# Designs tried in a protein design run: peptides against a protein of PDB entry 5H65. Part 205

Target 1, 294 residues: chain A of PDB entry 5H65
Amino acid sequence: QYLERTPLCAILKQKAPQQYRIRAKLRSYKPRRLFQSVKLHCPKCHLLQEVPHEGDLDIIFQDGATKTPDVKLQNTSLYDSKIWTTKNQKGRKVAVHFVKNNGILPLSNECLLLIEGGTLSEICKLSNKFNSVIPVRSGHEDLELLDLSAPFLIQGTIHHYGCKQCSSLRSIQNLNSLVDKTSWIPSSVAEALGIVPLQYVFVMTFTLDDGTGVLEAYLMDSDKFFQIPASEVLMDDDLQKSVDMIMDMFCPPGIKIDAYPWLECFIKSYNVTNGTDNQICYQIFDTTVAEDVI

## One batch from the design tools (peptide; made by RFdiffusion4, then SolubleMPNN)

Design b2_p25_5_s2 (from b2_p25_5, 11 letters changed)
Fold by OpenDDE base, seed 2:
Structure b2_p25_5_s2 (fold): chain B 294 residues (1-294), chain A 25 residues (1-25)
Amino acid sequence: as target 1 above (294 residues)
Amino acid sequence: SSEKENKKRFEEYTKIVSEIIENVA
């Protein structure tokens, strides 16, 4: 859809919902720190939640490690298992289940691990040696996902999370429905286990000014605006620097707004009910920062 | 055989895990 550029002063007078193409300067934005802008978004219930910190995950995995793996659930047609006991006073038991493909263990870079009793550090290290890792626990009749407050899948440096509200968890044996047990596509794993995967998103509020008016626009974007995946930025210093550079370019510190570059983007207006009051809000959509900006 | 290969990989993988798990008894 082609849209002509509309000045902010005109937009501010119009009813919602509508779509606009604008050219404005980024007067300010919130939050100022990148790590505060990365959230998890559910595509079904649309709830936003914080990305768990390492400390949060440590607690979850520590609690999980207090449970003993059920020996009856070891070595099924789906996986081969081994249990280790640590030398510490608690004698932590760690069970690792190596998922097979057609009855045979695949190559390490194709192999999914199910782990009981592992620490975050151990799980992360394992995810670098194998294809992916799922933290699990022993259920009544089968292995089950440990906790949706923790990643349901760790693949490389990416932690995949699921929505607690929208997910209806199924036991691990449902992975049998996957014909190919070597690629371990996150969406396929989620579907098999009844998980609604959360999406990493950048969440920011932009104050836009084109000289005719000022409005606040909400940005919720996964990978289009910065052309950087929100799912990867927290674990990559270079990507973080890139985002920071982009924001500094559009909103340079210590410089007057007159010298700011122009930002071209699409915004949509929508109605929000706050009690008895109807408010018009704006959201940035289908906008990509030009690559030559960096 | 496929079983032989599976056993070999299992041994290899368990060794890798053993090196990662902290303070294995």
Scores: peptide ipSAE 0.706, ipTM 0.965, DockQ to the pose 0.885
Fold by OpenDDE base, seed 4:
Structure b2_p25_5_s2 (fold): chain B 294 residues (1-294), chain A 25 residues (1-25)
Amino acid sequence: as target 1 above (294 residues)
Amino acid sequence: SSEKENKKRFEEYTKIVSEIIENVA
């Protein structure tokens, strides 16, 4: 899309909704910490959720490990199973189910694991050896997803989450509906299991200043703005550094705004009503960060 | 045979898992 550049002073005088192309400096932004800026967004109910921390996941998986795998649910047409017992005092039972493709186990990098009783550490290690891992539990008649508070799918270093409000969970055997049981596309897995997948998003508020005016613009973006996936940034130190560097570049500490680089972006205005108060808000859209060297 | 191949992979995969699962009895 193409729009002519509009100064902020002109935008601030116009009614919403409208779309604009702007060139402005990033005076400030919030939140300042990257971890606070990465959220989970439901595309259906639009709720924003915090990404669970490792400690939260540890508790969930520890609780899951207190349940004993049902021997009747092992070795189906969908998967081959094995159970391990740990040597600790509690004798933790770990069941791993290897999902087959057309009755045969696929290559390891194509194989989905269903795991009962695994720790976060074990699951993460397994996800590096196989295609993906789903934490599950024994239901009444079938394996079921363990908990939507934990990832429904771990693929490499990516944790895929589902919306508790919008999801209507189905049993694991519904994976049979997938013709190809080797690629394990997260959206396909989610659909089969009745999960509404949450999207990793960067959520920030930018204070933009082009010298003619100042406005706040809301940013909700998954991978376009920084050209870095929000889904990967929390698990990759290098990506975190990259985002931090980008933000520091546009909003460098210790120097005056006159020395800041210019940010070109698209913003859209929209109306928000709070009781009797009507205000116009702005959101950044369809934007990749770009520097304009004067 | 496909069954033979499946068995081989199962043994291989279980070995991998066994090395990851902590303190296997």
Scores: peptide ipSAE 0.706, ipTM 0.965, DockQ to the pose 0.906
Fold by OpenDDE base, seed 5:
Structure b2_p25_5_s2 (fold): chain B 294 residues (1-294), chain A 25 residues (1-25)
Amino acid sequence: as target 1 above (294 residues)
Amino acid sequence: SSEKENKKRFEEYTKIVSEIIENVA
């Protein structure tokens, strides 16, 4: 929607909720580190959570590896299975289930792996050789998703996460509901398994200054603001550099604000009650910085 | 689409996995 440009000083005097188009300089922003700005967001419960670190995932998969694959769950109509035993002292059992399409294994780039007892490193390597990997465990009657604290689907370099609060997990055999077992669309997999997928989002707070006033605006965006997917940025150095460059462009270090470029964006105001205090907050929306540079 | 092809792929895929799984006995 088209809006006339409004100075910040005027906005600061108005009641919420309202929408504005503004032209301002990015005085500062937080967090300063990109990795801290990438979060996981649930579209249903709206909970924000941190993207698990490698160390976190290592622990989860180590715990998973302490379990023994159930031999009774091997080789179903859905998948062909093989179990490996490592030669370390504990003899870790690793079960890999290759999901079939119409009773036949598809090409490797189309094949979904279900893995029990795999390490993060192994899983990541496998995801580069096959279409995707789901970490699983042996349930009572079927394979089940290992842990929603870990990715429910690793496809290429992308880790897909689900919301613990909103998901009602179903067993792996529910993948049978997918007619096409070669594409493995994350949303389809999630639906089949009762998972509410989390969305990668950039979460930042911008301090905006147009010379008439200063306000803080909240940014939560998946791929529009930077024209870079939040889901890919953590795994791509070039994308990280691009985001950093954009932020440095608008808020260059060691330079006076007078020399900062102007940023045009849309913000919406909204009321927030925090304890006994009522305050007006602002959120950036429907904005692409690459197109809104003046 | 045959059982023979499936077997072949299974063998191929298990080989790939075997090369990735750490310290396979």
Scores: peptide ipSAE 0.706, ipTM 0.965, DockQ to the pose 0.857
Fold by OpenDDE base, seed 3:
Structure b2_p25_5_s2 (fold): chain B 294 residues (1-294), chain A 25 residues (1-25)
Amino acid sequence: as target 1 above (294 residues)
Amino acid sequence: SSEKENKKRFEEYTKIVSEIIENVA
């Protein structure tokens, strides 16, 4: 795929859809704050969702903690279980199920935990001691995923979310279909449980100016543009700083645009219809920002 | 031996969890 560089003034005169290679300066961008630019995207229905905040998760897990683990669902062929009762006035019941591999508990770094009644803090701490954690609840016949508004899988510092609209949830025992119960690949877990995984994406609007014209281009990218995974950036201060540095480099504050570096980018035009109004929009694609910008 | 190993790990893991779960009775 070869595309010649096209000036923005020429692009602005052309009909959509088309693909272009451009060289332009980043006059401005929105949102300005990184945490506002990270979203969850469904690859099936294409809806964009906000990444739940800590407070949102706290509420979900607090609600989950009001439920009582079913003792009949403890200790199956899939997992070994233990239940704890807290000393607080509510007497919160916490059930943890350690998933076995071929009938034997694997190493801690290979072990998946299913947890009922855990707090966000507890779950996060557990995810640092074990391979991964799934928040669950007791169903009538089996454990079930707690809530798709919360992560279906917490692995390390990464929260994996599923699409409520596109997912058709299956019970926890469907994890038995996984031959390897030690690696816990998120996509495999999702497939087993009937979950359509959401993708972390950077969502931003760039105002691009090459001196001949100005246009706004939409960025929705998971890991190519910044060469930083959107799935990890919220939990890593260094990655956040890196993104901020990149944006500051292309759009330095307090500096005139004449001094801005040039951004080489691929954009595609597309039509958006709003009633009788037809608008041409632009989206950045297949673009990686280089450190050695000119 | 497998049963022994499983028991050992279970005890170890439950201990880890017990240290994390808040205000365990």
Scores: peptide ipSAE 0.706, ipTM 0.965, DockQ to the pose 0.899

Design b2_p25_5_s3 (from b2_p25_5, 11 letters changed)
Fold by OpenDDE base, seed 3:
Structure b2_p25_5_s3 (fold): chain B 294 residues (1-294), chain A 25 residues (1-25)
Amino acid sequence: as target 1 above (294 residues)
Amino acid sequence: SAKEENEKRFKEYSKIVEEIIENVA
């Protein structure tokens, strides 16, 4: 795609929809806090939702722990199972199912765990010892995903979420459809379980100023803009620092805008209708941040 | 054998899980 650079003053006079290449300074942005900028986006229904906080997950897993694992669902062709009873006052039952590959347990770094009654802390620790963890519950005839409000798959430090609206959940035995039960690709797991995976995205509003005009542009990007995956940033301090550094570079605090670096990006205009009111909005797309050398 | 390997891994993995559960619960 080729687009000639267009000044903001000209863009502001044009009808939507159109695509533009611009060079502007980032006067300001919101939200200012990184964790507030990371959302979950459904590629199907396009709903944006918050990434669940630790406290939210704790509640979900605590609720899950009130259920008792069904002994009839232990040890299938798909997995080998073991149940533990905690020594705490509650006597919580924890069932862990180790998923087999071709009838044999794979290496730990290849092994998927299905867990009933686990806490967030336990699940996270397990995800560091094994390939991945799925929080589940005992259904009537099979294990089922615990709750789409919680991750359907925890792999390393990445929490994979599914869309409640668009997903049609299938029971755990549908993992049998996966020929390779060692890699546990999130999209494959999602497909097997009827889950529409949500995408981590950076969601921000930029106020752009090129000296000829000012406009607000919406940013929704997963990994291109910062060249940092939104899916990893919340769990990696270094990545967080990198994003903060980038934003500080383009919008340095305590400095006049005249000294700000130039940002080159693509924006598209689109119409938003609210009743009889028509508003033109702008969204950043296909852009990787770079500082222009002046 | 495959069976023996499976049993070995199951035991090993169970131990790992047990340690985690016991440490948290």
Scores: peptide ipSAE 0.718, ipTM 0.969, DockQ to the pose 0.599
Fold by OpenDDE base, seed 2:
Structure b2_p25_5_s3 (fold): chain B 294 residues (1-294), chain A 25 residues (1-25)
Amino acid sequence: as target 1 above (294 residues)
Amino acid sequence: SAKEENEKRFKEYSKIVEEIIENVA
């Protein structure tokens, strides 16, 4: 729907919920560091959580490596398996299961690996040689996803996470429901395994000023605002630089706000209950920053 | 045959994995 531009002073006087088109300057924003703005969002329960750090993942995979793969679960109609033992004192067991398509292993770039006992480094390297990797563990009757605190699917440089609260995990054999076992679409994998996939989002608070008033607007966006996927930005230095450049353009350091460019965007107001008090909050939506800011 | 192709790929993929896994015995 087309909306005419409304000054902030008028918006601040109106009841929620409403939608507005505004033109304002970005006085300031939080957080200042890009990596702090990238979160994981559940589309079902709407919880936000931090993207796990490498150190966190190392611990999870280290713990997983303390378990021995169950030999009874090797080599099914779904996958062919092999187990390696490391030379270290602990003798870490690593089991890799190569998922077949119609009883035959597909090409490497089409092949999904299920891995037990692998390190983050090994898993990442494997994901560069094969289509994708799922960290798994030996369950009672089947292979199972290792831990939802870790990625359920690593494909290229993308780590796909699932919601612990909303997911009802199913065993690995449920991948049999996928007719095509070569493309490994993350959403399809998630559905087969009972996972509610989390969405990478940029989460920021903008302080907007159009000269008539000032308001704070919340930004939660996956790929539209910056035209850069939040899912890729953490693993790509060039994308990070691009986002930084955009933010510096709208909010240049050491420059007076009078010289800031104008930002045109859509915001929606909504009511929030804090105890017995109701307050109106604002969120940016359906907005793409222009390449040329006027 | 399909079986032969599968075996071929399994061996190839296993080799790739072995090169990645640290300190294979």
Scores: peptide ipSAE 0.723, ipTM 0.972, DockQ to the pose 0.878
Fold by OpenDDE base, seed 1:
Structure b2_p25_5_s3 (fold): chain B 294 residues (1-294), chain A 25 residues (1-25)
Amino acid sequence: as target 1 above (294 residues)
Amino acid sequence: SAKEENEKRFKEYSKIVEEIIENVA
């Protein structure tokens, strides 16, 4: 898809919708903090939401820890179970269900854990020893996902979230539908449990300047722009540093804009109606900074 | 046997979990 380079001054005079190829400098961007730019996006209803903070998760898991595992739901054909009681005055019950593959527990790196009553810290530690962890609770007839406000699947350092609006949760026994109970692909788990998985996205606003005009462009991207997955950046210091370095490269602090590197990118214009006001907005698309540095 | 292997793994995994769960009685 070839597009001729168009100066911003010309773009600003044109009606939407249109697609453009531009060459501009990144005068500024927002939000400045990377953590604030990472959101969860539903591919179905397109709602954006914040990634839950640790404090939010602590509350959810604390609440879950006040519940007692149902003995009737222990040890099914799907999983082997064990329950622990803590020594603290609360004496919380922690149930761990080890999911079997073909009736036998797989290797630890292939094994999915279902956990009742675990803390965030415990769950995170377990996710490093086993393939993945699903926080669950005892339902009426089966184990159920604890809460969609918390991850439905923790795999390594990745927290997978589901859309509350679009998901229709099914009980844990629906994991039986998965032929392979060793790899635990997040999308497969989500499908089995009736979850619409949310996508991590970078959400930023760029102020672009090519010397002829200034334009604000919206960025919503999962992994293309930075060539870094938004899903991994929050839990990886090196990836965070990489993103910061990229942004500092294009928008270096304490340096005049004349010295900024040129950024080539694609933007599309679109109309936005806010009450009686109509305005044209711009969104960056199909752009990779590593390939567009001039 | 498969059963023995399962039991072995269960015991092993339980120990791993027990070490992680805080303040096990």
Scores: peptide ipSAE 0.723, ipTM 0.972, DockQ to the pose 0.893
Fold by OpenDDE base, seed 5:
Structure b2_p25_5_s3 (fold): chain B 294 residues (1-294), chain A 25 residues (1-25)
Amino acid sequence: as target 1 above (294 residues)
Amino acid sequence: SAKEENEKRFKEYSKIVEEIIENVA
């Protein structure tokens, strides 16, 4: 919907909720570090959580590696299996299950691996050789997803996470419901396994100033604002640089705000009650920075 | 045959995995 430009001073005097089109300068923003601005968001419960660090994942997979694969769960109609034993003192058992399509293993770039006992490093390397990898564990009657604190699906360099709160996990054999076992669409995998996928989002707070007033606006966006997917930015140095360049362009360090470019965007106001305090907050929406530069 | 192809791929994929798994015995 088309909106006329409204000066910030006028907006600041109005009750919520309302939508506005504004033209303002980005005085400052938080957080300053890109990696801190990327979060995981649940579309159902709306919980925001941090993207797990490698160290976190290492711990999870180390714990998983302490479990022994159940030989009874090897080689089903869904997958062909092989188990390896490492040379280390503990003799780590690694089971890999190659998922078949119509009873036949597909091409490597189409093949999903289910892995028990793998390290993060191994899993990541495998995801580069095959279509995707699911970390799993041996359940009582079937393979099960290892841990929702770790990715439920690693496809290429993208780690797909699920919401612990909203997911009702189902066993791996539910992948049988997928007619096509070659493409491994994350949403389809999630649905089959009862997972509510989390969304990568940029989460930032902008301090906007148009000369008439100053307000803070909240940004939560997956791929529209920067025209860069939040899901890919953490694993791509070039994308990171691009985002940084965009932010530096709008908020250049060491330069007075008078020289800042104008940013056009849409913001919506909303009421927030925190204890005894009632306040109006603002959120950026339906805005693409690349197209809104003036 | 399909079975033969499957066996071939399984061996191939297993080899790939084996090369990636750290310190295979």
Scores: peptide ipSAE 0.723, ipTM 0.972, DockQ to the pose 0.889

Design b2_p25_5_s4 (from b2_p25_5, 9 letters changed)
Fold by OpenDDE base, seed 1:
Structure b2_p25_5_s4 (fold): chain B 294 residues (1-294), chain A 25 residues (1-25)
Amino acid sequence: as target 1 above (294 residues)
Amino acid sequence: MDEELNKKRFEEYSKIVSEIIENVA
C-alpha cells in the first residue's frame, strides 16, 4: 500500500491507531549491543525471552550427561543406536541415535541425530557433520526431548527453541509421523514433538527525528528490516558486522545528526494503557532498509 | 542391499561421531 509522507509533528498530534509513512533520521537506538537486541518471541503467547547463553546451555547439557542412557530404548525401527563411554573421571556415557528414513540411514547431510549425554561442543560439531541434532533423554518408555530451555533442534549453526508455556511435549517416536525423514524442517519437527517454536527477532527502540518532531518507535522484526535473519546473526561474524555497519550508517558515532542519512519507514501508532495513563506508542512495520540511503 | 548400505553408513557415521566425542575410551 502507498502512503503519503507525514511529518512527525503532525503524527504526534493524532489519535491512534493509524499508519504512517515517514522520513526521519535515526537520532539514537537501544540497545546498542547487537546481542542484546536479539530475542526469542513466541507467536502464540507473545512472550519475549532471552536467547540462552553458552554458559546456560553448558549447565543443561552437563546435567543431562549425569543421566544414564536406557539400553532398552536403543535400536528401534526409527533409529540405530550406539553408546560411547568417555575415559574421563566421571565416565560419561554418550548415546547417539541415527534416525532412519524408511528403514535405512540416509546420507549424513540428511541424517538427524538424537543424542544423550553430549556436550554443547560435541553437539555443535555433530550438527556440522550431519543434518541436525536433537538433545534427548531416556524417558520411561521412549526417548524424550531433554529440555526446552535448550534447543530442541540444532541444524547447522542455528539453534531452534520452543516455548515452555505453549508446548505440550510428545515423545520422540512421534517423529514417525514425518513422511520425509531427510529434510528435517524445523516447523515439522516441532509439530511432531508438540513444540511451539520460538522466533528469533530483532528488538530495538528507535528515536526518530525529522526536524519537526521526535518520537520513539519500536522495532520487532525477524528478517525484513536488515534483510538479515535474526536466527543466524548470533552465530555469524559477517552478519554481525553487516548489522553493525547498517546501524553505523544510519547513526554514525561522533557525528552530528545534521549529517545523518534519512531513513524512510512505515510506523503504526497504537494505544497503551498503564493504569490510568493512556499513552500512544509507535511500531515500525513493513520496512526494509536499503543500502542506498539519501 | 538395503541392509548392506545401512550397515555401511552406520559404521561410517559411528566413526564420525567417535572422532567428535571427547575422550572416548
Scores: peptide ipSAE 0.718, ipTM 0.966, DockQ to the pose 0.913
Fold by OpenDDE base, seed 2:
Structure b2_p25_5_s4 (fold): chain B 294 residues (1-294), chain A 25 residues (1-25)
Amino acid sequence: as target 1 above (294 residues)
Amino acid sequence: MDEELNKKRFEEYSKIVSEIIENVA
């Protein structure tokens, strides 16, 4: 719906919930570092969590590599398997399962790999040669997802994560429910495996000032605000630079706020209960700023 | 035909994997 512009001073006097269109300057924002603003959000339970760092993933995959692949789970109607042993003291076992489509291995760029015992580096390299990779482990009766603390699907440079709280994991054989085993749409994979996929989001707090008042607004957005996917920004230097450029434009360092450009956006107010106290908070929504920059 | 194709791809993909897996015995 169409909303007329409302000054911040008027907004600050009104009860929540309400929606507003505003024109204000970005006095400041937090966090200042882009990588700190990218989070994972569950659309079901709404929990926010940090994107795992490389070091975190290394530990998970190292632990996974201590387990021996179950020979009984090799070569099913769903996949063809091969096991490699590394030439080191521990003799790490790596099992790769190539998922078939209608009983035949598809083209490499269409093929999903299930991997046991792989390192992060190996998995990432494999994801560049094949369609996608799922880290798995040998369960009692079937292959299972390794750990929801790690990606359940690596496709290209994108790591797809699932919510530990909301997911009810199913075994790998449930991928059989997918008629087309060549495209490997993340949402379809998640559904088949009982995973609630997490969403990459930009999470920032904006301090907005229009000269009549000052308020803090919360930004949680996946791809609309910057017109840059949060899911891709961490792995793309150019995208990172673009976001930084946008933020520097609206909040340029070393100059007075009087020279800042005006930001037009939508905000919604909502009530938050903190103990016995009710507070009114604000969130940015349905706003795109990239069009003003590009 | 399908079996032969599958075999061919399996061998090809296995080779790719072997080149990526670190220090294969």
Scores: peptide ipSAE 0.717, ipTM 0.966, DockQ to the pose 0.881
Fold by OpenDDE base, seed 4:
Structure b2_p25_5_s4 (fold): chain B 294 residues (1-294), chain A 25 residues (1-25)
Amino acid sequence: as target 1 above (294 residues)
Amino acid sequence: MDEELNKKRFEEYSKIVSEIIENVA
């Protein structure tokens, strides 16, 4: 799209809603910590949630491991099963179900694992050897997703989460509805299991200053702004460093704003009613930051 | 033949899992 550049002072005088192209300096932003900026967003109820921490997941999987796999649910037409017993004092039972495609196990990089009683560490390691891993538990009549507070699907280093509010979970056998059981698309898996998948998003508030005025703009973006997926950044140190470098470039510490680079972006205004007060807010959209910005 | 292939893969995958699962008895 094409829009003429509009100075912030002019924008601040106009009614919403409107779209603008601006050139401004990033005076400041919040939150300052990257891990605080990455959230999970539901496309249905629009609730923003925190990404669970490793410690949170450890607890969930530890609790899950206290349950014993139901032997009646092993070895169905959908999957072949094997159970391991650990040597620890509690004798943890770990059940792994290898999902078949047309009655035959696919290649490892195509194979989905359903796991009962696994630790986060084990699950993560398995996700590097197989296509995907779903943490599950034994239900009354079928395997079921373990907990929506944990990932419903782990592919490599990516943890896919579902919305507790909007999801209506279905049992694992509903994966049979997928014709191709070698390409495990997260959205397809979610649909089959009645899950509304959450979207990783960068959530930030930018204070923009072009010398004529100052305004705050809201950023909610999944992968366009930084050209880095929010879904991968928390699990990749290099990506984290990249985002940090970008932010430091636009908003360098210890330097006067006069020396800041210019940020070109699109913003849209919208009305927000808070009681009797009408407020105009701004959101960044359709914007990609370039490395060679001046 | 398909059954044989399935068996082979199951054994292979089970081995992979067994190496990852902690303290297997």
Scores: peptide ipSAE 0.718, ipTM 0.966, DockQ to the pose 0.910
Fold by OpenDDE base, seed 3:
Structure b2_p25_5_s4 (fold): chain B 294 residues (1-294), chain A 25 residues (1-25)
Amino acid sequence: as target 1 above (294 residues)
Amino acid sequence: MDEELNKKRFEEYSKIVSEIIENVA
């Protein structure tokens, strides 16, 4: 779709909703810290959630470790199981279930692990040795997802989360519905388990200035704006550095705005009602920042 | 042969897990 460039002063006078193409300088942005800008977004209920911190996960997994794996749920047609007892005084029981493909354990890089009683550290280490890990607990008749407050799937360094509000959890045996039990596509796993997967998004507020006016625009983007996945940035120092560099480029500290580069982007206006007050807000969309800035 | 392969992998994977659990427990 074609949109001509519109000055901010003109946009500020127009009713919503509308879409605009703009050229402006990034006067400022918030939050300033990258980790604060990464959120989880539900595509159904649109709730924004904080990405759980390591400490949060530790608590969840510690709580999970207080439960004893049910021996009756070991070794099914879906998985082969083994249980370990830690050497510490607590004697923590850890059950790991190796999911089979057509009755045979696949290669390690294809193998999904279901783990009971594991710590975050253990789970993360396991996810580096196997395809993916699902934290689970023993239910009454089947293994069940441990807690949607924790990742339902850890694949590599990516933690996949589900929406508590929108998900209707099903037991682990529903993974049988997956014909291919080697790739473990997060969306497929989520579907099988009745999970609405949350999406990692960058959430920022940009103050844009083109010399004719100043406008605040909201950014909620998963991977388009920076061309960096929000899902990976928290676990990759290089990606974090890249995002920081991009932001510093558009909004360099200690330099006057006159020297800032121009940002080309699309924004859409929308109405927000709060009681009797009607406010027009703006959101950045379909925008990619590149090194070739003018 | 499938059973043998499965057994082999199970033992291998169990060893991997064992080392991780023991190291962090």
Scores: peptide ipSAE 0.713, ipTM 0.961, DockQ to the pose 0.596

